Peptides against a protein of PDB entry 5TDY. Designs and how they scored, part 86

Target 1, 88 residues: chain A of PDB entry 5TDY
Amino acid sequence: EKKIDGRRKAAVLLVALGPEKAAQVMKHLDEETVEQLVVEIANIGRVTPEEKKQVLEEFLSLAKAKEMISEGGIEYAKKVLEKAFGPE

## One batch from the design tools (peptide; made by RFdiffusion4, then SolubleMPNN)

Design b2_p29_5_s4 (from b2_p29_5, 11 letters changed)
Fold by OpenDDE base, seed 5:
Structure b2_p29_5_s4 (fold): chain B 88 residues (1-88), chain A 29 residues (1-29)
Amino acid sequence: as target 1 above (88 residues)
Amino acid sequence: MSVEELLEEVKKYSPEEIAEIIKELLAKE
């Protein structure tokens, strides 16, 4: 996986969500953070499918680790096993 | 999982929950 900074991850995530959902998310962030992310989104440029997938997978991993929603998921399970036992 | 499937799973989270993850991502700068 290519290294992606947190700011870009957030921007990719918000763009992937679409304008409506992204706007709803933004309402829960402070004004300065919103301004930062708007700039990041404006300058997001090209987002590769690999990058988009990576960001979405990381989101699900983090969200599920916090037990926000326990819905499982193949990719999440794969990462859990990989971290626990390594690639076999 | 495909990108489309992943996105649908992400969308199941509330805006507030998504925002919390974003805050976490930004805190790792």
Scores: peptide ipSAE 0.715, ipTM 0.948, DockQ to the pose 0.700
Fold by OpenDDE base, seed 2:
Structure b2_p29_5_s4 (fold): chain B 88 residues (1-88), chain A 29 residues (1-29)
Amino acid sequence: as target 1 above (88 residues)
Amino acid sequence: MSVEELLEEVKKYSPEEIAEIIKELLAKE
């Protein structure tokens, strides 16, 4: 599993969401951040399925971590960790 | 989960919620 910086993660996520939803997301970001992300998206190049999967899994992990702990959240977090560190 | 299944799960979050996570990603150096 290759390390991905935060800027690229954000770009991969936005591209995966599609232009319509990505635009909606950007409405909640400051102007400078939007400009930065647009540049990252423009230069994203190729996104492998592995990279996309990694980013999406991390998103779900972070999103669920921000909420109160639930059984479903815990179970998913465990699965993410297993897939991330299992090969190690 | 497949990439497609993961993406469907991500899409369940609101644009605002997704933006919050993006802010966190960008805050990391």
Scores: peptide ipSAE 0.711, ipTM 0.947, DockQ to the pose 0.688
Fold by OpenDDE base, seed 4:
Structure b2_p29_5_s4 (fold): chain B 88 residues (1-88), chain A 29 residues (1-29)
Amino acid sequence: as target 1 above (88 residues)
Amino acid sequence: MSVEELLEEVKKYSPEEIAEIIKELLAKE
């Protein structure tokens, strides 16, 4: 997988969410951040399925780590262990 | 999970929760 900077990750995420949901998210960000993200979105260019998947997976990982929602806790734990230590 | 499935999972989070993660992503600069 390729390394993606945080700014691009955020842009990819917002684009993936769609304009409706993205707009709702933007309401919780400060003005300067919104302006920055709008620029990133405008210049996002092509987003590969792989990149999109990577960003979404990272989001879920971060969100799960913060325990924002507790759906599939056991499965998440298993995935963490699997990725950290593999089927070694 | 497919991209579509992942996206549906992401959409389950509130706008505020998503914004929190975005802030975290942006902080890693």
Scores: peptide ipSAE 0.715, ipTM 0.948, DockQ to the pose 0.706
Fold by OpenDDE base, seed 1:
Structure b2_p29_5_s4 (fold): chain B 88 residues (1-88), chain A 29 residues (1-29)
Amino acid sequence: as target 1 above (88 residues)
Amino acid sequence: MSVEELLEEVKKYSPEEIAEIIKELLAKE
């Protein structure tokens, strides 16, 4: 996997969410953070499917680890196990 | 899971919850 800095991860995530959802998320961030992210989004350039997938998977991993939602989908559980104990 | 499926899972989280994760991503820099 390619190394992605936190700022870019956030930008990729926000763009992936779409303008409506992204705007709602931004309301929970301080003004300075919003300004920083707007710059990152403006300069996001090309986002490959691989990069997008990587960011979304990391988000889900972090969110699940914090037990925000007990969703725990079967398919996601399988992926977690594959990443933890699967080949590599 | 496809990118589309992953995105649908992400969207299940509230804006506040998503913002919390974003803050963590930014704090680790």
Scores: peptide ipSAE 0.715, ipTM 0.948, DockQ to the pose 0.669

Design b2_p29_6_s1 (from b2_p29_6, 9 letters changed)
Fold by OpenDDE base, seed 4:
Structure b2_p29_6_s1 (fold): chain B 88 residues (1-88), chain A 29 residues (1-29)
Amino acid sequence: as target 1 above (88 residues)
Amino acid sequence: SLEELLEEVLKYSPEEIAEIIKELLEKDK
């Protein structure tokens, strides 16, 4: 697993969302943060499927840990554990 | 699949996604 810094993760996530959804997200960020992220997106370069997967999974892990959506929380946690340590 | 993961992410509101992004950015500081 390659290390990805937070700025890169955010950029990958926003690109994955698509421009319309990303724009909606950015409305909830301060101006300086938006500018920083736009720069990161502009310089994102190559994003591998593996990197994208890693970012999306981390997002889901963080979001579900905060219980933003209760649906599928326990199930997702089980999947994470299974993938990390096996079906035991 | 990546498509399935993205669909799961898209279930969150823009505000909720922004909250997570803020957390990601704060970790670098």
Scores: peptide ipSAE 0.699, ipTM 0.939, DockQ to the pose 0.727
Fold by OpenDDE base, seed 2:
Structure b2_p29_6_s1 (fold): chain B 88 residues (1-88), chain A 29 residues (1-29)
Amino acid sequence: as target 1 above (88 residues)
Amino acid sequence: SLEELLEEVLKYSPEEIAEIIKELLEKDK
């Protein structure tokens, strides 16, 4: 698995969300952070399916770890095990 | 699938997503 820095991860995530949703997210970030992320998005270049998968899965892992929502515990656990030890 | 992953991500609010982004950026500092 290729290593991706945090700034790149954030850019990939925001692009995956689409411009309107990404804009909603950035309303919750400070001005300096928004500026740097805009630059990262502008220079994102190609995003491979593998990179996108990695970023989205890491997001979900971090979000679950912070217990932001309670739904989908069993289903998520099953998916984690499937991805970690399944046909991949 | 990637579509299913994105669907799960979209269950989080913009504020919650921003919180994770802040952590991702702080990790590099």
Scores: peptide ipSAE 0.700, ipTM 0.940, DockQ to the pose 0.706
Fold by OpenDDE base, seed 1:
Structure b2_p29_6_s1 (fold): chain B 88 residues (1-88), chain A 29 residues (1-29)
Amino acid sequence: as target 1 above (88 residues)
Amino acid sequence: SLEELLEEVLKYSPEEIAEIIKELLEKDK
């Protein structure tokens, strides 16, 4: 698994959401942040399936850790178990 | 699958997604 910068993670996530949903999300960000993210999206280049998977999984992990939605999912459950009992 | 992951992400509101994005960006500062 390759390390991805937070700015790129955000850009990959927004692109994955599609332009309509991404626009709705950006309405909740300050103007300067939006401008920065637009630049990141413009320069996103190729997004591999592996990178997209990594970003989406991390999002779900972070969101569920904040208990925004009280549901698990198999991938989140796997990550919880791996972090708790997997190899260090 | 990627499609299933995206469907799970889409269950969150735009505001909730934005909060996570803010956290991702703060880690770069």
Scores: peptide ipSAE 0.702, ipTM 0.940, DockQ to the pose 0.733
Fold by OpenDDE base, seed 5:
Structure b2_p29_6_s1 (fold): chain B 88 residues (1-88), chain A 29 residues (1-29)
Amino acid sequence: as target 1 above (88 residues)
Amino acid sequence: SLEELLEEVLKYSPEEIAEIIKELLEKDK
C-alpha cells in the first residue's frame, strides 16, 4: 500500500464523489481549504484504481470508526479483525 | 468493487465527508 498524503487523499476522494457531491462537501470547508483543494484537484493527474480504492477504504474506515453511520463492511471488518488478533 | 465502495461513501452526508477531509488535511500540517 503506497503512502498518500492527506491533500492527495482529499483530492482523490472529491474527484471520486463527482462534481455535484464534491461541491456540497466543499461548502462545509473554509475558504482557504477550498482553495487548496481546488489546486490539488486541478493537479491530480492520474489516479490509479489502487489509489482510489485505498482512499475510499480509508474514508470508510475513519467514518465508521467515528460512528457517523453504523454500518459494517468487509474491508473494515478485516481491519478490525487484524487489529484484534493480528494478520492471518 | 470500486463502485460498491463509492456507493458506501456516498451514503454519508456532505458534512460528514467534510469532517473526514478536515482530519486528513490536518495530518499533513
Scores: peptide ipSAE 0.701, ipTM 0.939, DockQ to the pose 0.736

Design b2_p29_6_s2 (from b2_p29_6, 8 letters changed)
Fold by OpenDDE base, seed 3:
Structure b2_p29_6_s2 (fold): chain B 88 residues (1-88), chain A 29 residues (1-29)
Amino acid sequence: as target 1 above (88 residues)
Amino acid sequence: SLEELLEEVKKYSPEEIAEIIKELLKSDE
């Protein structure tokens, strides 16, 4: 995996969410942060599927670790195993 | 798939997503 700056990760995430959802997210950020992210989004350039996958998976990992959504640990583990070793 | 991953991300509220973004940005400081 290639290392991605946090700023770029945020931009990739916001772009992936779409303008409507991204706008809702930005309402929870301070003005200075929003300005910074807008610049990053404007200059995001090409986003590869691999980069998008990396960012989305990292988000999910971080969000799960913070227990923002109560999902059973076992169920999450099962999903991980299924995706990692299940039939393609 | 990427679409499935995105759908999982969208399950989080805008506020929750913003919290993760703040953490991502904070790590760069």
Scores: peptide ipSAE 0.709, ipTM 0.942, DockQ to the pose 0.703
Fold by OpenDDE base, seed 5:
Structure b2_p29_6_s2 (fold): chain B 88 residues (1-88), chain A 29 residues (1-29)
Amino acid sequence: as target 1 above (88 residues)
Amino acid sequence: SLEELLEEVKKYSPEEIAEIIKELLKSDE
């Protein structure tokens, strides 16, 4: 996995969500943050499938770790097991 | 698939997603 900075991750996530959902999300951010993210989105350029996958999976991992939604997922489960027991 | 992942992400509320975004941005500062 390539290292992606937080601002880039946020932009990729928002673009992936689509404009409607992204707008709803931005209502919960302060004005300065919104402006920053709009710039990031405007300059997002190409988003590879690998990058998108990485961002979405990281989101799910973080969200589940914070117990926002207690739903499973194959990739999340794999990461949990990998961290707990190491590679097979 | 990416579509399946996205659908899972969309299950979270805008507020919950924003919370994660704030965390992502904090680590960049």
Scores: peptide ipSAE 0.709, ipTM 0.943, DockQ to the pose 0.750
Fold by OpenDDE base, seed 2:
Structure b2_p29_6_s2 (fold): chain B 88 residues (1-88), chain A 29 residues (1-29)
Amino acid sequence: as target 1 above (88 residues)
Amino acid sequence: SLEELLEEVKKYSPEEIAEIIKELLKSDE
């Protein structure tokens, strides 16, 4: 697994979300952070499926670790189980 | 699939996603 820095992860995530959702997320970040991320997004270049998968999975892992309440817990749990013990 | 993963991510609110992004950026500083 390729190591990705935090700034890149954030950019990949925002691009994956699409411009509308990304814009909504940006409203919850401070001005300097927004400027930083805009630059990262502008220079994101190519995003491989592997990189995208890694970022999305890490997001879900972090979100669960922070005990954020949202739907889809069972579905995610099943996915984690599959990854932990091999694909069926 | 990637689409399924993205759908799971999208279930979180913009604010919740922003909190995770803050954590990602903090660890990078």
Scores: peptide ipSAE 0.709, ipTM 0.943, DockQ to the pose 0.706
Fold by OpenDDE base, seed 4:
Structure b2_p29_6_s2 (fold): chain B 88 residues (1-88), chain A 29 residues (1-29)
Amino acid sequence: as target 1 above (88 residues)
Amino acid sequence: SLEELLEEVKKYSPEEIAEIIKELLKSDE
């Protein structure tokens, strides 16, 4: 997979969420961060499906690692192992 | 699928998503 910096990841994520959801998210960020992200979004250019997939999967990994949602614990663990060591 | 991933992401609250974004941005600094 290709290396994506955090700024770009955030931009890809926000674009993927759609403007309404993204706006709700930005309400929880400081002004400077919002300005930075708006610039990143404006200059996001082409987002490939592969890049989008990578970003969304990383988000889910981070979010689930923080146990923000209890749902899917077992399956998440299985997916982690599968990705790390293969299906077997 | 990509759509399934997105729907799963959307299950998180805006605040929760913001926290992850903060981490993403912090890792660059």
Scores: peptide ipSAE 0.706, ipTM 0.942, DockQ to the pose 0.746

Design b2_p29_6_s3 (from b2_p29_6 with T1S K8E E11K M23E W24L E26K)
Fold by OpenDDE base, seed 4:
Structure b2_p29_6_s3 (fold): chain B 88 residues (1-88), chain A 29 residues (1-29)
Amino acid sequence: as target 1 above (88 residues)
Amino acid sequence: SLEELLEEVKKYSPEEIAEVIKELLKEDE
């Protein structure tokens, strides 16, 4: 697993969301943050499927941890455990 | 799949996604 900067993660996430959804998200960020993220997006370069997967999974993990959506929380936790320790 | 993950992410509101992004950005501080 490659280490990804938080800024990079955010950029990957926003690109993955698409321009319309990303724009909606950015409305909830301060101006400086938006500018920073736009720069990151502009310089995002190559995003591998592995990197994208890592970012999306981390997002879901963080979102679930914040209990933003209770639906599927336990199932997600089970999936995380399965992927982390199932093969053992 | 990757598409399934993305669909799960999209279930969150823009505001909720923004909150997580703020957390991600704190990692660099």
Scores: peptide ipSAE 0.713, ipTM 0.949, DockQ to the pose 0.752
Fold by OpenDDE base, seed 5:
Structure b2_p29_6_s3 (fold): chain B 88 residues (1-88), chain A 29 residues (1-29)
Amino acid sequence: as target 1 above (88 residues)
Amino acid sequence: SLEELLEEVKKYSPEEIAEVIKELLKEDE
């Protein structure tokens, strides 16, 4: 798994969300943070499927750890088990 | 799939997503 810095992760996430959802998210960030993220997005360049997958999965992991939404999925449960005990 | 992952991410509110983003940004500080 390739190391991705936090700023890049955020940019990849926002781009993946699409402009409408990303804009909604940015409304909850301070002005300086928004400016930083806009720069990151502008310079995001190529985003590989692997990188996108990594970012989305990390987001879901973090979000669920924070119990933002109690909804968990079968696929997430499978990943948790795989991380804990290895593949079946 | 990536599309399925994205749909799961989109289930979170903009505010919730922003909270996670703030945490991600702390990694570089």
Scores: peptide ipSAE 0.715, ipTM 0.949, DockQ to the pose 0.757
Fold by OpenDDE base, seed 2:
Order: C-alpha cells, then structure tokens, then sequence
Structure b2_p29_6_s3 (fold): chain B 88 residues (1-88), chain A 29 residues (1-29)
C-alpha cells in the first residue's frame, strides 16, 4: 500500500464526491484551506482505483473513530474484520 | 465495491466530511 499525504487524500476524497458535494464540503473550511485544496485538486492527475479505495476506507475509519454517527455497529465491525483478515 | 464505499461516505453531512478533512490536513503539519 502506497503512502499518501494528507493533502492528497483530501483532494482524492473531494474529487470522488463530485463537484457539487465537494463544494458543499468546502463551505465548512476556511478560505486558506479552500485555496490550497483547489490547487491540489487541479493537480491531482491520475487517481487509481487502489488509491481511491484506500482514501475512502480511511475516511470511513476516521469518521467512525470520531463517532460522527452511530450507524454501523455490527455491520461495520464485520466489514473491518473482512477487510483485515478476509480474502485479500 | 468502490461505489458501495462512496455511498457510505456520502451518508455523512458536508460538515462531518469537512471535519475529517481537517484531520487529514493536520497530518502534513
């Protein structure tokens, strides 16, 4: 698994969300952060399926760790175990 | 699948996603 810096992860995530959803997200970021992310998105280049998968899964992990929502529970736990010790 | 992962991500609000992004950006500081 290739190492990705935080700025790259954010850019990949925003691109994956699509322009409208990404714009909604950036409304909650300060002006300087928005400017740097726009630059990152502009220079994102190719995003492989592997990289996209890595970023999305890390997002879900972080979101759960921050307890953003209570959804998941047993189902999420099963997914974690499947990804960690399943056929991969 | 990637599509299923993306659908799970989209269940979070823009504000919640922004909070995670802030954490990601802190990795580079």
Amino acid sequence: as target 1 above (88 residues)
Amino acid sequence: SLEELLEEVKKYSPEEIAEVIKELLKEDE
Scores: peptide ipSAE 0.713, ipTM 0.949, DockQ to the pose 0.738
Fold by OpenDDE base, seed 1:
Structure b2_p29_6_s3 (fold): chain B 88 residues (1-88), chain A 29 residues (1-29)
Amino acid sequence: as target 1 above (88 residues)
Amino acid sequence: SLEELLEEVKKYSPEEIAEVIKELLKEDE
């Protein structure tokens, strides 16, 4: 895996969500943050499937660590273990 | 699949997603 800056992760995530959902998300961010993210999105360039996968998986990991939604189940647990202790 | 991952992400509310984004942005500070 390639290391991705946090601000790029956020931009990739927002683009993946689509403009309408992304706009809803941005309503919960301060003005300065929104402006910064818009710049990141404007300069996002190419997003590979691998990068997108990495960002989405990290999001799910972080979201579940915050216990926002009690989901994931055994299948998610398997994926976590695979990434943590499986082949690199 | 990527589509399945995205669908899982979309299950979270905009507010919840924003909170995670805030955490991502802290990595650069």
Scores: peptide ipSAE 0.716, ipTM 0.949, DockQ to the pose 0.744

Design b2_p29_6_s4 (from b2_p29_6 with T1S K8E E11K M23E W24L E27K E29K)
Fold by OpenDDE base, seed 1:
Structure b2_p29_6_s4 (fold): chain B 88 residues (1-88), chain A 29 residues (1-29)
Amino acid sequence: as target 1 above (88 residues)
Amino acid sequence: SLEELLEEVKKYSPEEIAEVIKELLEKDK
């Protein structure tokens, strides 16, 4: 996997969510952060499927680590284990 | 699949997603 900056991760995530959902998310961020993310989105360029996958998976990992939603199931657990201990 | 991953992400509320984004941005500073 390629290392992705946090700012880019956020931008990729917001773009993946679509403009309506992304706008709802941004309402929970301060103005300066929103402005910075808008710039990142404007300059996002090409997002590969691999990069998108990486960002979405990391989001799910972080979100579940925060115990925001008590779900994910055995399938997610398998993916986590495979990613952590499987072939690189 | 990517679509399945995205659907899982969308299960979180905008507020919850924002909190994770804040964490991503803090790590970048």
Scores: peptide ipSAE 0.704, ipTM 0.941, DockQ to the pose 0.724
Fold by OpenDDE base, seed 2:
Structure b2_p29_6_s4 (fold): chain B 88 residues (1-88), chain A 29 residues (1-29)
Amino acid sequence: as target 1 above (88 residues)
Amino acid sequence: SLEELLEEVKKYSPEEIAEVIKELLEKDK
């Protein structure tokens, strides 16, 4: 698995969300952060399926760790075990 | 699938997603 820096991860995530949803997200970031992310998005280049998968899965892991939502605990746990010890 | 993962991500609010992004950016500093 290739290492991706935080700025790249954020850019991949925002692009994956689509421009409208990404704009909604950036309304919650400070001006300087928005500017740097716009630059990252502009220079994102190619995003492989593997990179996209890695970023989305890491997001879900971090979001669950922050306990932002309570639902889906069992299903998520099953997915974690499947990815960690399943046919991969 | 990637589409299923994206749908799971979209269940979080823009504010919640922004919170995680802030964490990602802070780790690089």
Scores: peptide ipSAE 0.706, ipTM 0.941, DockQ to the pose 0.724
Fold by OpenDDE base, seed 4:
Formats: C-alpha cells, sequence, structure tokens
Structure b2_p29_6_s4 (fold): chain B 88 residues (1-88), chain A 29 residues (1-29)
C-alpha cells in the first residue's frame, strides 16, 4: 500500500466525484482550502485504480466511523475486517 | 468494484463529504 497524503486524497476524491458534486462539496470549505485543493487537482497527474480505490475506501471508513450514515455501517466494518485480516 | 465504491461515496451529502475532507487535510498539518 502506497502512502498518500491528505491533500492528495482529497484531490483524488474530488476528481472522482465529478465537477458538479465536487463543486457542491467545495461550497462547504473555506476559500484557502478551496484554492489549495484546486491546485492539487490541477496537478493530480495519474490516478491509478489502486490509488482511487484506496482513497474511496478510506473515505467510506472515515465517514462511517463518524456515523454520518448508519445504513450499512456494520456491514462495511465487517468487510474492512475481512479484507484486512481475513486471509490471515 | 470501483464504481460501487464511488456510488457509496456519492450517497453522502456534499456537507458530509466536506467534513471528511477537512479531517484528511488536518491530518497533514
Amino acid sequence: as target 1 above (88 residues)
Amino acid sequence: SLEELLEEVKKYSPEEIAEVIKELLEKDK
């Protein structure tokens, strides 16, 4: 697993969301943060499927940990554990 | 699949996604 910094993760996430959804998200961020993220997006370069997967999964993990959506929380947690320790 | 993951992410509101993004950015500081 490659290390991805938070700024990169955010950029990958926003690009994955598409411009319309990303714009909606950015309305909830401060001006400086938006500018920083736009720069990151502009310089995002290659995003591998593996990196994208890693970012999306981490997002879901964080979001569910915050219990933003209860639906599927337990199931997702089980999937995370299965993927992390199942093969052991 | 990757598309399934993205659809799961899109279920969250823009505000909720922004909250997580803020957390991601704070971890770098």
Scores: peptide ipSAE 0.705, ipTM 0.940, DockQ to the pose 0.764
Fold by OpenDDE base, seed 5:
Structure b2_p29_6_s4 (fold): chain B 88 residues (1-88), chain A 29 residues (1-29)
Amino acid sequence: as target 1 above (88 residues)
Amino acid sequence: SLEELLEEVKKYSPEEIAEVIKELLEKDK
């Protein structure tokens, strides 16, 4: 799993969400942060499926850890099992 | 699949997603 910086993760996430949802999200960020993210998005370049998957899974892990939505997921469940019992 | 993951992400509100993004950005600082 490649190391991705937070700015890149955010940009990948926003691009993955699509322009409408991304715009809604950005309304909850301060002006300086929005400007920074716009730059990151503009310079995002190529996003591999592996990178996209990594970002989405990390988001779900963090969001669920914060108990924002009490819903499970296959990939999240796999990570829980891996941490609890190690890889199969 | 990536599509399934994305659909799960989209279930969160814009505010909730922004909260996680703020956390991600703060880690780099």
Scores: peptide ipSAE 0.703, ipTM 0.940, DockQ to the pose 0.750

Design b2_p29_7_s1
Fold by OpenDDE base, seed 2:
Structure b2_p29_7_s1 (fold): chain B 88 residues (1-88), chain A 29 residues (1-29)
Amino acid sequence: as target 1 above (88 residues)
Amino acid sequence: SEEEKSEEIWEKVVDAILLAEEEEKEELE
């Protein structure tokens, strides 16, 4: 698989969540990170289906690896994100 | 490196998403 830039992955995911949810997420980030993400989102351009799939998979993998939430929490997050990506 | 910084942003975003979703879930309960 193609390696995706971390900022790119983040931008893809935030856009998929939609502006409202993305804003809520960004409230938990430092100002510098937010500024970088805003720039990345503004220049996101075309997102391929392959990128979307890979970003989701990497998100779930990383979330699970953190071992900070239950399997139910992972499943919930998965459903939320799948609904976000689905309409596209 | 720029790559490391980029990956750090990715990890921060993942953490933030998980936190935000948990907070939303708690608000809905």
Scores: peptide ipSAE 0.645, ipTM 0.897, DockQ to the pose 0.616
Fold by OpenDDE base, seed 5:
Structure b2_p29_7_s1 (fold): chain B 88 residues (1-88), chain A 29 residues (1-29)
Amino acid sequence: as target 1 above (88 residues)
Amino acid sequence: SEEEKSEEIWEKVVDAILLAEEEEKEELE
């Protein structure tokens, strides 16, 4: 398994969510972080099915490890992202 | 390092995604 750059992983997720949801997410980020992500999104190029799968798995793993939200909240987020990525 | 900074951005985005989805859910209730 190849390590994916953190900014790259973030850009992949934001693109998968779509422009409206991505905008809502970026409201919660500082200006410098938003600027970096915009650059990564603009130059994202081709995202392989393998990258999308790995990013989703790492997202779910990190979300569960944080233990800052209820199990129901994590399950909800999982369903939303699975729908956003679509079939592979 | 640049790698550590990049990973920090990843963690910030994960937090933001979870928060944004919770806000959307609350608005629909």
Scores: peptide ipSAE 0.644, ipTM 0.897, DockQ to the pose 0.614
Fold by OpenDDE base, seed 3:
Formats: C-alpha cells, structure tokens, sequence
Structure b2_p29_7_s1 (fold): chain B 88 residues (1-88), chain A 29 residues (1-29)
C-alpha cells in the first residue's frame, strides 16, 4: 500500500467524523496544529474508498499500540469511526 | 523533516480522537 501523508490522514478522519465531533477533537490540539489541519481539510479534494479504509486501519493500529485507553474505549472508538465512514 | 512533522500531527490527532471519545463515553456512563 502507498504511504499517506500524516496531515492527509488526519484530515480524512476529521472530515469523516463530521463537524461536531471534529470540533471536539481539535479542542485537544495546539493552535498551530489546528491551523495546519484546517488547511488540509479545505484542500482535501477527493477521498477514495481505498484511502478511507487505509486511514481507519492505521488509526486502529496506532490507537491499540498506544494503549492509552481501555480496550472497551478502543472498541467504542472503532464503532464510531466505522459508522462515520459507512454509507450515508 | 516535513514528513516527520506531518507524521507527528497524525499522532497528535489520534491521541486527541481517543481522548475526546473517552470524555464522551464518560459522560454517558
């Protein structure tokens, strides 16, 4: 698989979560990071199904590796993101 | 490098997503 730019991956996830959830996420980020992400989101263009799938998989992999939350919390996040990437 | 900085942003966002979802879950319990 092709390596995706880190900022691009982040933008894809934030857009998929929707504006309300994305706003809650970005409250935890520093101002400079938020500004960079806003630029990436504004220029996100077309997101392919392959990109969505890869981004979700990389998110879950990294989240599990960090072990910063309970297993139940990770599974909850997984369900939320899967719903976000699902068909509208 | 720019690539390293980009990947660091990715990791920050992942941390933020997990934290935000934990906060939401805690409010519902």
Amino acid sequence: as target 1 above (88 residues)
Amino acid sequence: SEEEKSEEIWEKVVDAILLAEEEEKEELE
Scores: peptide ipSAE 0.646, ipTM 0.897, DockQ to the pose 0.592
Fold by OpenDDE base, seed 4:
Structure b2_p29_7_s1 (fold): chain B 88 residues (1-88), chain A 29 residues (1-29)
Amino acid sequence: as target 1 above (88 residues)
Amino acid sequence: SEEEKSEEIWEKVVDAILLAEEEEKEELE
């Protein structure tokens, strides 16, 4: 498994969420971080199914570690993200 | 390092996603 750059992982996830959700997410970020992410999103290029799968797995792992949501919430998030990363 | 900064951005985004979802939930209630 290849290590994915942190900025790229973030960009992949934000693109998958769509522009509306991505905008809501970015409201919680500092201006400098937003600017960096916009650049990464603009230059994201091709995202492989393997990358998408890896990003989702790393997201779920980190989200669980942060203990910000219940197990039910994690399962919900998983379903939402799976749909986002699924066929267009 | 730049690698560490990149990973920090990833962590910030994960936090932000979770917070945004909570806000959406509150708006629906």
Scores: peptide ipSAE 0.645, ipTM 0.897, DockQ to the pose 0.620

